Peptides against a protein of PDB entry 6B4E. Designs and how they scored, part 187

Target 1, 295 residues: chain A of PDB entry 6B4E
Amino acid sequence: TNFDKISKMFWHYKDKIAQIKQDIVLPIKKADVNVRNLLSRHKRKINPKFGQLTNSNQQLFKIQNELTQLINDTKGDSLAYHWILNFIAKAVVHQAETEVRVKPESALPLGKLTLYLLVQFPELQELFMARLVKKCPFVIGFTCEIDTEKGRQNMGWKRNNENKWEDNTSYDERMGGILSLFAIITRLQLPQEFITTTSHPFPIALSWHILARICNTPLNLITNTHFVILGSWWDAAAVQFLQAYGNQASKLLILIGEELTSRMAEKKYVGAARLRILLEAWQNNNMESFPEMSP

## One batch from the design tools (peptide; made by RFdiffusion4, then SolubleMPNN)

Design b2_p29_6_s1 (from b2_p29_6, 18 letters changed)
Fold by OpenDDE base, seed 4:
Structure b2_p29_6_s1 (fold): chain B 295 residues (1-295), chain A 29 residues (1-29)
Amino acid sequence: as target 1 above (295 residues)
Amino acid sequence: SLVEELKKKEEEQYKKDLEEVEETLKELE
């Protein structure tokens, strides 16, 4: 694992966030009043759509069509178009931090919707990835020390209005929610209409990167959060990961589930204990996946 | 085609990552 390359990727996306603010968010505040009104109306219509997702594919398709129409209405103005996509990127990640956090299986409909939008609107890809990396650097396998304020900020820790850090459980759950969404996206097949014409923007290989990079992370940087997000990933994508890479996938699952947990046993991480349970379930031929969505 | 080129790049990246995992396995043995 080339950690220098990973660091460069991390900072690339941090810079992208700054660029988005400068080139998209701030300029729109000075845009024509009609454009601002349009975007305000669209924002109000778009925001509730993510909460309307269910385990129904029919409902998913309805929401996909509605969002597609709303986004297309902005294409006549490049700045407005990019602004609405950035809003969507933020909204999707926020949904992962809130809903997926408490109901991991909700990542499936959210992931399907997101993947559709990423393919339908390619400009969303960079905006979405930048937001993901900012909120959850684990999506690219980035890890740094959290003994400093800057380190915690880089790893996505939040402070309240009193400058108090969020509690460990809250952080772990948020990271797990975001990682669940990303894991789902990587293991989903493209919608039928895109399979022959488009490559997957965030393929299953990115899950491989996450696992491999965590395996190669210095042990002194491994925390309970690493095991929590690995468990979240496992629930979301382990079955499909095994289907994709076969025996090589098995080796990597054993690495994280058995070897990494064993090496960190002295820490008695709760997340590691859960991951060990998942490994044992797999060894007993009882690996579970999220239920498929209804028609 | 563009799609074929992208798939090829994905495969190449997989091979690189696989090598890294294999090296890790050796270190853990």
Scores: peptide ipSAE 0.073, ipTM 0.644, DockQ to the pose 0.248
Fold by OpenDDE base, seed 1:
Structure b2_p29_6_s1 (fold): chain B 295 residues (1-295), chain A 29 residues (1-29)
Amino acid sequence: as target 1 above (295 residues)
Amino acid sequence: SLVEELKKKEEEQYKKDLEEVEETLKELE
């Protein structure tokens, strides 16, 4: 694991967030009133769509079509187009922080929708990844110390209006929700209409990177959150990961589930205990995945 | 101590297994 490379990637996306603010968000405030009105209307129509997802493919396809039309309506103005995509990126991540956090299986329909949009609108890819990395650096296997305010900020910790940090449980759950979404995206196959014409924007190899990079993280930087997000990843993608890489995947699952948890046993992390349970379930041929969506 | 020796062995095994995973990762890149 090249930590310098990971760090560069992390800061690249942090810079991208700043660039988005300067080049997309702020300029819209000065845009033509008709453009602003259009975006306001579209925002109101788009925002509830993510909450309308169910475990139904029919509902998914409906929402995909509706969002596609709404996004296409903005293509006549490049700034408007990028603004609406950035809004979508933020909305998707927000949904992961709230709904997926409490209902992990909801990551599947959300992930399918997101993957569709990422392929249909390639410009969404950088916007989405930048938002993911900002909110949950674990998606690229980045870790830094959290003993400083800057460190906590870099790792996606939030403060309330009174400048108080969120509690550990809230942070863990949010990170787990976001990571679940990303894990789902990496293990999903492209929709049939794209499989022959487009490469997967965030393939299953990115899951491998997450796991391997965490395994190579200095132990003094490993926290309960690392195990929580590994557990979230496991629920979301372990079955498909094994299908993709076979015996090599098994080695990595053992490494995180058995060996890493053992090395950190003295910390008595709750997340590590859960990961051990997942490992044991797998060893007993009882590995579970999220239920498939209905027609 | 025995505990320290066991921890050392676990660390060595972890490093070995990690190396194998890293090699696999290079092949996937």
Scores: peptide ipSAE 0.268, ipTM 0.817, DockQ to the pose 0.096; fails the geometry check
Fold by OpenDDE base, seed 5:
Structure b2_p29_6_s1 (fold): chain B 295 residues (1-295), chain A 29 residues (1-29)
Amino acid sequence: as target 1 above (295 residues)
Amino acid sequence: SLVEELKKKEEEQYKKDLEEVEETLKELE
């Protein structure tokens, strides 16, 4: 694991966020009133769609179509198009922070929707990844110290209006939610209509990177959150990961589930304990995945 | 101490396993 490379990636996306603000968000305020009105209407229509997802594929397809139409309506104006995609990127991540946080299995329909949009609208990919990394650096295996204000900010910690940091549980759950979404995306197959024409934008190999990079992270930087997100990843993608890489996947699962947890045993992290349970379940041939969506 | 020795062995094994995983990744990508 090249940590310098990871750091460069992290800061690249941080820069991208700043760029988005300067090149997309702020300029739209100076756009034609008709464009602004269009975007306002579209935002209002788009925003509730993510909350309308269920475990139904039928509902998913409906929402996919609706969003596709709404996004396509903006393509005539590049700035408007990028603005709406950025809005979607933010909305998806927000949904992960809120809904997936409390209902991890909801990552599946959200992930399917997101993957569809990422393929249908390639410009969404960088916008989405930048937002992901900003909110949850774990998606690229980035970790830094959180003993400083800047460190906490870099790792996605939030402060309230009173400048109080969120509690550890809230942070852990948010990170878990976001990572669940990303994990799902990495393990999903492309929609049938794209399989022959497009490569997967965030393939299962990215899950491998997450796990490996966490394993390579200096132990003094490993926190309960690392184990929480590993557990979230496990629930979301372990079965499919094993299917993809077979025995090689097994080695990595053992590495995180057994060896990493053992190395950190003195910390008595709750997340680590859960991960151990997941490992043991797997060893007993009881590995579970999220239920498949209904028609 | 025995505990220290065990920890050292665990660390060494972890490094070996991690190296293997990283090499595998290169092959799989």
Scores: peptide ipSAE 0.200, ipTM 0.796, DockQ to the pose 0.097
Fold by OpenDDE base, seed 3:
Structure b2_p29_6_s1 (fold): chain B 295 residues (1-295), chain A 29 residues (1-29)
Amino acid sequence: as target 1 above (295 residues)
Amino acid sequence: SLVEELKKKEEEQYKKDLEEVEETLKELE
């Protein structure tokens, strides 16, 4: 694992966030009133749709169509178009931090919607990835020390209005929620209408990178959060990961489930214990995945 | 075609990913 490369990638997306603010968010504040009104109306219509997702494909398709129309309405103005996509990127990640956090299986419909939008609107890809990396660096396998304020900030820790860090459980759950969404996206197949026209924007290989990079992370930097997000990934994508890579996938699952947990046994991380349970279930031919969506 | 080119890139990335896993295995042994 080339950690220098990973670090460069991390900072690339951090810079992208700054660029988005400078080139998209701030300029809209100075845009003409018609553009601002359009975006305000669209924002209000778009935001609730992510919470309207259910386990129904019919509902998913309805929302996809509605969002597509709303986004297309902004294409006449490049700045407005990019602004609305950035808003969507933020909203999707926020949904992962809140809903997926408490109901991991909700990642499936959210992931399907997100993947559709990423393919339908390619400009969303960089905006979305930048937001993901900012909120959850684990999505690219980045880890740094959290002994400093800057380190915690880089790893996505939040402070409240009183400048107090969030508690460990809250952080773990948020990271798990975001990673669940990303994992789902990586393991989903493209919708039928796109299979012959484009490649997958965030393919299953990115899941491989997450696992491999975590395995190569210096042990002194491994925390309970690492195991929590690995468990979240496992629930979201392990079955499909095995289908994709076969024996090679098995090796990597054993590495994280058995070897990494064993190496960190002294820490008695709760997340590690859960990951071992998942490993054991797999060994007993009882690996579970999220239920498929209804028609 | 553009799609074919993208598929080739994905294949190349897969090979790199496998190499990374192999290196990881060596380091953990």
Scores: peptide ipSAE 0.047, ipTM 0.633, DockQ to the pose 0.338

Design b2_p29_6_s2 (from b2_p29_6, 15 letters changed)
Fold by OpenDDE base, seed 4:
Structure b2_p29_6_s2 (fold): chain B 295 residues (1-295), chain A 29 residues (1-29)
Amino acid sequence: as target 1 above (295 residues)
Amino acid sequence: SSLEELEKKREEQYKKDLEELEKTLEELS
């Protein structure tokens, strides 16, 4: 694992966030009043759609069509188009932080919707990835020390109005929710209409990168959060990961479930204990996946 | 065809990913 390359990628997306603010968010505040009103109306219509997702493919397709229409209405103005995509990127990640963290299986419909939008609107890909890396650097396997204020900020820790850091449980759950969404996206097949014409924007190989990079992370940087997000990933994608890479996937799952947990046993991380349970379930032929969505 | 080109690219990427995975596993063994 080349950690210098990962670091460069991390900072690339940090710079992208700054660029988005300067080139998209701030300029729209000075745009024509009609454009601002249009975007305000669209924002109000788009935002509740993510909460309307269920375990129903019919409901998913309905929401996909509604969002597609709303986004297409903005294509006549490039700035408006990019603004609405950036809003969607933020909204999807926010949904992962709030809903998926408490109901991990909700990542499946959200992931299907997101993947559809990423393919239908390619400009969303960079905006979405930048937001993911900002909020949860684990999605690219980036880790730094959290003993400093800057380190915690880089790893996506939040402060409240009293300048107090969020509690460890809240951070762990939030990271788990975001990673669950990303894991689902990486293991989903493209919608049938895109299979012959488009490559997957965030393929299963990105899940491999997450696992491999965490395995190669210096042990002094490994925290309970690493095991929490690995457990979240496992629930979301382990079955499909095994299907994709076969024996090599099995070896990597053993590395994270057995070897990494053993090396960190002295820390008695709760997340590591859960990951051991998942490993044991797999060894007993009881590996579970999220249920498929209803028609 | 466009489909054949896409499948070829997918196969090439898969092979590269597996090679990197094996290398990573060797480094951890």
Scores: peptide ipSAE 0.034, ipTM 0.669, DockQ to the pose 0.740
Fold by OpenDDE base, seed 5:
Structure b2_p29_6_s2 (fold): chain B 295 residues (1-295), chain A 29 residues (1-29)
Amino acid sequence: as target 1 above (295 residues)
Amino acid sequence: SSLEELEKKREEQYKKDLEELEKTLEELS
């Protein structure tokens, strides 16, 4: 694992966030009133759509179509188009932080929707990744120390209005929710209409990058959160990961489930204990995945 | 065909990913 490369990638996306603010968010405030009104209306229509997702493919397709239309309505103005995509990127991540956090299986419909949008609107990809990395650097296997304010900020820790850091449990759950979404996206097949025309924007290889990079992370930087997000990943993608990489996947699952947990045993991390349980379940041929969506 | 090219690219990428994974796993083991 080349950690310098990962760091460069991390800071690339940090720069991208700054760029988005400078080149998309701020300029739109000076845009024509008609454009601003359009975006305001679209924002209001788009925002509730993510909460309307269910475990129904029919509902998913409905929302996909509605969002597609709303986004297409903005294409006449490049700035407006990028603004609405950035809004969507933020909204999707927010949904992962709130809904997927408490209901991990909701990552499946959200992931399907997101993947569809990422393929349908390629410009969303960089906007989405930038937002993901900002909120959850684990998606690219980035880790830094959290003993400093800057370190915590880099790792996506939030402060409340009183400038108090969020609780460890809250942070763990949010990271787990975001990682669940990303894991789902990586293991989903492209929609049928895109299979012959495009490559997967966030393929399953990104999952093994996460796992491998975490395994190679200096042990002094490994926290309970690492194990929590590995557990979240496991629930979301382990079955499909095994299908994709076979024996190599098995080796990596053993590395995270057995070796990494063993190396960190002295810390008695709750997340590590859960990951051990998941490993044992797999060894007993009881690996589970999220239920498939209904028609 | 375009489809065949996409399939070949996917296969090639898969092979590369596996090679990288194997190398990484060996380093971890």
Scores: peptide ipSAE 0.039, ipTM 0.640, DockQ to the pose 0.856
Fold by OpenDDE base, seed 3:
Structure b2_p29_6_s2 (fold): chain B 295 residues (1-295), chain A 29 residues (1-29)
Amino acid sequence: as target 1 above (295 residues)
Amino acid sequence: SSLEELEKKREEQYKKDLEELEKTLEELS
């Protein structure tokens, strides 16, 4: 693992967030009143769609079509188009932080919707990845120290209105929710209409990078959160990961489930204990995945 | 073709991923 490369990637996306603010978010405030009104109306229509997802493919397709039309309505103005995509990127990540956090299986319909939008609107890809990395650097296997204020901020820790850091459980669950969504996206197949014309924007190889980079992370930087997000990843993608890479996947699963947990045993991390249970379930041929969506 | 280029990129990424796995195994051994 080249940590310098990972760090450069992390800061690339941090810079992208700043660029988005400068070139998209702030300029729209000075845009024509008709454009601002259009975006306000579309924002109000788009935002509730993510919460309307269920385990139904029929409902998913309905929402996909509705969102597609709403986004297409903005294509006549490049700034408006990029603004609405950035809004969607933020909304999807927010849904992961709130809903997926408490109901991990909800990552499946959300991930399917997100993947569809990422392929249908390629400009969403960089906007979405930048938002993911800002909120949850674990998606690219980035880790830094959290002994400093800047370190905690870089790792996506939040402060409340009283400038108090969020509690460890809240942080762990929030990171788990975001990582679950990303893991699902990486293991989903492209929709049938795109499979022959487009490459997967965030393929299963990105899951490989997450696991390998965490395994190579200095042990003094490994926290309970690392094991929590690995457990979240496992529930979301382990079955499909094994299907994709076979024996090589097995080696990585053993590395995180057995070797990494053993090396950190003295810390008695709750997340590590859960990951060990997942490993044991797999060893007993009882690996579970999220249920498939209904028609 | 564009598809052939995509396939080549996927193969290259796979090779890089395997290298990462090997490095991890060496460091953990």
Scores: peptide ipSAE 0.057, ipTM 0.672, DockQ to the pose 0.379
Fold by OpenDDE base, seed 1:
Structure b2_p29_6_s2 (fold): chain B 295 residues (1-295), chain A 29 residues (1-29)
Amino acid sequence: as target 1 above (295 residues)
Amino acid sequence: SSLEELEKKREEQYKKDLEELEKTLEELS
């Protein structure tokens, strides 16, 4: 693992967030009133769509079509188009850290919708990835110390209005929710209409990077959160990961489930205990995945 | 101690396994 490369990638996306604010978010405030009104109306129509997802493919396709139309309505103005995509990127991540956090299986319809949009609107890819890395650096296997304010901020910790850090459980659950979404995206196949025309924007190899990079992370930087997000990843993608890489995937699952947990046993992390349970379930031929969506 | 040696060997094997997996990923990409 090249940690310098990972760090550069992390800061690239942090810079991208700053760029988005400067080049997209702030300029739209000075845009034509008609453009601002259009975006305000579209924002109000788009925002509830992510909460309208169910375990139904029919509902998914409906929402995909509705969002596609709403986004296409903005293409006449490049700034408006990028603004609405950035809004969508933020909304998707927000849905992950709120809904997926409490209902992990909801990552599947959300992930399918997101993957569709990422392929349909390629400009969303950088906007979405930047937001993911800002909110949950674990998606690229980045870890830093959290003993400082800056370190906590870099790792996506939030403060409330009273400048109090969120509790560990809240942070763990949010990170788990976001990573569940990302894991789902990486293991989903492209919609049939795109398979022959485009490559997967966030392929299953990115899941490999997450696992391998965490395994190579210095032990003094490993926290309960690392095991929580590994457990979230496992629920979301372990079955498909094994299907993709076979015996090599198995080796990596053993490394995270057995070896990494064993090396950190003295810490008695609750996330590590859960990950060991997942490993044991797999060893007993009882690995579970999220239920498939209904027609 | 014997325990320390076992832990050291386990750690060494862990590192080797990680290196092998990284190589595998590079070959698959």
Scores: peptide ipSAE 0.120, ipTM 0.739, DockQ to the pose 0.097

Design b2_p29_6_s3 (from b2_p29_6, 18 letters changed)
Fold by OpenDDE base, seed 3:
Structure b2_p29_6_s3 (fold): chain B 295 residues (1-295), chain A 29 residues (1-29)
Amino acid sequence: as target 1 above (295 residues)
Amino acid sequence: MAEEELKKKKEKEYEENLKQIEKDLESLS
């Protein structure tokens, strides 16, 4: 694993977030009042849509169509279009931090919606990835020290209104929620209408990179969070990952589930214990996946 | 002594597995 490359990629997306602020978010405040009013109305219509997702494909398709129309209404102004896509990117990640965190299986409908939007609106891809990396660097397998304030900020730790860091459980759950969403996206097939015309923007190979990079992370930087997000990834994508890569996938699952957990056994991480249970379930031919969506 | 030796053996095996995973990544890319 080339850690220099990963670091460069991490900072690329950090820079992209700064660029988005300067080139999209701030300029819109000076835009024509009609544009600002349009975007305000659209924001209010778009925001609740993510919470309206259910385990129903019918509901998913309805929301997809509604969002598509709302986004298309902004295409006449490039700045407005990019602003609404950036808003969507933020909203999707926020949904992962809040809903997927407490209900991991909700990642499936959210992931399907997100993948559809990423393909339908290619400009969303960089905006979304930048937001993901900012909030959860684990999506690209980036890890740094968290013994410094800057290190914690880089790893996506939040402070409350009293300037206190969030508790470890809250951080772990948020990271797990975001990673679950990303894992789902990587293992989903493209919508039928795009399979022959478009390549997958975030293919299953990105899941491979996450796992491999975590395994290559210096052990002194491995925390409970790493095991929590690996467990979240496992629930979201392990079945499909095995289907995609076969024996090579198996080796990597054993490496994270058996070898990495064993090397860190002295730490008694709760996340590692859960990952071990998932490994054992797989070994007993009881690997579970999220339930498929209903019609 | 035996436990430390086992730990060292597992560490070496893990490092070898990591090298193999890196090669696998290169082959998939």
Scores: peptide ipSAE 0.261, ipTM 0.804, DockQ to the pose 0.096
Fold by OpenDDE base, seed 5:
Structure b2_p29_6_s3 (fold): chain B 295 residues (1-295), chain A 29 residues (1-29)
Amino acid sequence: as target 1 above (295 residues)
Amino acid sequence: MAEEELKKKKEKEYEENLKQIEKDLESLS
């Protein structure tokens, strides 16, 4: 694992967030009143759509069509178009932080919707990835120390209005929720209409990178959160990962589930204990996945 | 002594497994 490359990628996306603010968010505040009104109306229509997802593909398709129309309405103004996509990127990640964290299986419909939008609107890809990395650096396998304020900020820790850090459980759950969404996206097949014309924007290989980079992370930087997000990833993608990579996948699952957990046993991380349970379930031929969506 | 030797063995095995994972990734590229 080339950690210099990962660090460069991390900072690239941090810079991208700053660029988005300067080039998209701030300029819209000075845009024509008609554009601002359009975006305000669209924002109000778009925002609830992510919470309207269910386990129904029919409902998914409805929402896909509605969002597609709303986004297309902004294409006449490039700045408006990029602003609405950035809004969507933020909204999707926010949904992962709030809903997926408490209901992991909701990652499936959200992931399907997100993947559709990422393919339908390619400009969303960079905006979405930048937001993901900002909120959950684990999606690219980045880890740094959290002994400093800057380190915690880099790892996506939040402070409240009293400048107090969020509790460990809240952080772990948020990271797990975001990682679950990303894991789902990586293991989903493209919609049928895109399979022959488009490559997957975030393929299953990115899941491999997450796992491998975590395994290569210095042990002194490994926390309970690492095991929590590995467990979240496992629930979201382990079955499909095994299908994709076979024996190589098995080796990596054993590495995280058995070997990494054993090396960190002295820490008695709750996340590690859960990951061992998932490993044992797999060894007993009882690996579970999220239920498929209904028609 | 036995525990330390076992720890060292497990560390070595882990490092070997990491190297193998890197090779596997290259093979899948």
Scores: peptide ipSAE 0.263, ipTM 0.803, DockQ to the pose 0.096
Fold by OpenDDE base, seed 4:
Formats: structure tokens, C-alpha cells, sequence
Structure b2_p29_6_s3 (fold): chain B 295 residues (1-295), chain A 29 residues (1-29)
């Protein structure tokens, strides 16, 4: 694992967030009143759509179509278009931080919607990845120390209005939610209409990178959160990962589930204990996946 | 002594597994 490359990628997306603020978010505040009114109306229509997702493909397709129309209405103004896409990127990640956090299986409809939008609107890809990496660096396998304020900020820790750090459980759950979404996206097939014309923007290989990079992370930087997100990834994508890579996937699952957990056993991480349970379930041919969506 | 030997064995095995995972990743790229 080339950690220099990972660090460069991390900082690239951090810079992208700053760029988005400067080039998209701030300029729109000075835009024509008609543009601002349009975007405000669209924002109000778009935002509730993510909460309207269910385990129904029919409902998913409805939401996809509605969002597509709303986004297309902004294409006449490049700034407005990019602003809406950035809003969507933020909203999707926020949904992962809130709903997927408490209901991991909700990542499936959200991931399907997100993947559709990423393919339909390619400009969303960079905006979305930047937001993901900012909020959850684990999506690219980045880890740094969290014994400093800057380290915690880099790893996506939040402070409240009183400048108090969020509790460990809240952080772990948020990271798990975001990673679940990303894991789902990586293991989903493209919608049928795109399979022959478009490459997958975030393919299953990115899941491999996450796992491999975590396994190669210095042990002194491994925390409970690493095991929590590995467990979240496992629930979201392990079945499909095994289907994609076979025996090589199995080795990596054993490496995270048995070897990494064993090396960290002295820490007695709750996330590690859960990951071992997932490993044991797999070894007993009881690996579970999220239920498929209804028609 | 036995615990230290076991620890060293596990560390070596982990390192070997990591090397294999890196090779596997290269084969997928």
C-alpha cells in the first residue's frame, strides 16, 4: 500500500471541498435573484426525496425520474447546475450519516439512487467523492492519528456548537453509515440502460482498496472505528465481494475478520468482536446480505 | 516464551498475508 498516494488523494479532495465552496457555494449567493429563487425551490423539492426512498424499486424509479427532471431544469446555468449537484452530494451523505446510521439496509435504495445520479450526471462524481472523503476518509482507506485536533478534524470528527467533540459511538455510527453507502455503491451493478455505454464510476475494486489499506494501516492507528466500518462494509458488500473476486476475496475477509482482529485483541474493541461474529457466520455458511428490493 | 513465539508467528503470518493481498491487488489493476 502506497500511503503517500492515499495521502495525496485525501488532500486532493480536501482541496476540492475548498474549491467547491469558493467556486460554487459562495458565488451563488451573489447570483441573480431568479437563479437563487429557482435553486431554493428545487432544494425544497429535492431534499425530501431521499427520505421517500423505500425498499421498492418502483418508488426508486419514481424518485430517480423526479430528481432527473429537477436537475435537468438547472442545466441552462452551469453554476446553478453544479450547485444543485453539490447540494445532492451533501444531502446523500447526510442521509447516510442519519438514516443509514440507524438502518444500514436503507443504504441499498439510497445507493441505487446515488449510483443512478452519478452515471446520469457525471459532474456529480467529483463532488460526491470530495464530500465522502471529507466526512469519512475511510472510503479511500485514509487513516491518521486522532490524538490531535487536526487529526480528529481530518478523520471527520464533528464538534457541536459548544466546541465539544461528538462521542465515540456517534462518530462510529456516522462513519459506519457513510461507509455502508459507499460499499453498496461499489457492489451495485449499473442500471441496465447504462451497462453497455458507461463504466462504473466507483467499482467493486474500490472496496478492495478500502480493506487492503486498512489491513496495511499501522496498528497504532487502528481504532474501534476501523472495525465498525469494516463490519458495516461486510454487511453491505461482503457477499458481492466474494462473488467478484472468489478466493482472493476470501483471503482478504479472513485477514480482516480473523488476523486483524486477533492482532488487536488486547484492545477489546466492540467493533472487532462484531467483525469476528460476522466472520464466524460466514464460516458457518450463514453470511447474510441486505434484502433485495421489491419490484 | 511460548506466547512470544506465538505472537511472532502470527506477526509473520500477517505480514505474509499482507504481501499476498498486495500482489492480488496488482493482479486486479
Amino acid sequence: as target 1 above (295 residues)
Amino acid sequence: MAEEELKKKKEKEYEENLKQIEKDLESLS
Scores: peptide ipSAE 0.264, ipTM 0.803, DockQ to the pose 0.096
Fold by OpenDDE base, seed 1:
Structure b2_p29_6_s3 (fold): chain B 295 residues (1-295), chain A 29 residues (1-29)
Amino acid sequence: as target 1 above (295 residues)
Amino acid sequence: MAEEELKKKKEKEYEENLKQIEKDLESLS
């Protein structure tokens, strides 16, 4: 694992967030009143759509079409278009932090919607990835120390209005929710309409990178959160990962589930205990996946 | 002694497995 490369990727996306603020978010405040009013109306229509997702493919397709129309209405103004896409990127990640956190299976419809939008609107890809890395660096397998304020900020820890850090459980659950969404996206097939014309923007190989990079992380930097997000990834993608890579996938699942948990046993991490239960379930031919969506 | 030797053995096996994973990734990419 080239940690320098991972660090460069992390800082690239941090810089991209700063660029988005400078080139998209701030300039729109100076745009003409008609553009600002259009974007305000579109924001109000778009925001509730992510919460309207269910386990129904019919509902998914409806929302896909509605969002596609709303986004297309902004294409006449490049700044407005990029602002709407950045808003969507933020809204999707926020949905993962809130809904997927408490209902992991909701990652499936959200992931399907997100993948559709990422393919339909390629400019969303960089905006979305930058937001993911900012909120959950684990999506690229980045880890740093969290004993400093800057380290915690880099790893996506939040402070409240009183400058108090969020509790460990809240952080773990948020990271798990975001990673569940990303894991789902990586294991989903492209919609049939795109399979022959477009490459997958975030393929299953990115799941391999997450697992491999965590396994190569210095043990002194491994926390309970690493095991929590591995468990979240497992629930979201382990079945499809095994289907994609077969025996090579099995070796990596054993490495995270047995070997990494064993090396960290002295820490008695709750996340590690859960990951071990998932490994044992797999070894007993009881590996579970999220329920498939209804027609 | 036996526990320390077992720990060292497991660490070595883990490092070997890590090298194999990196090789596997290169072969799959």
Scores: peptide ipSAE 0.265, ipTM 0.804, DockQ to the pose 0.096

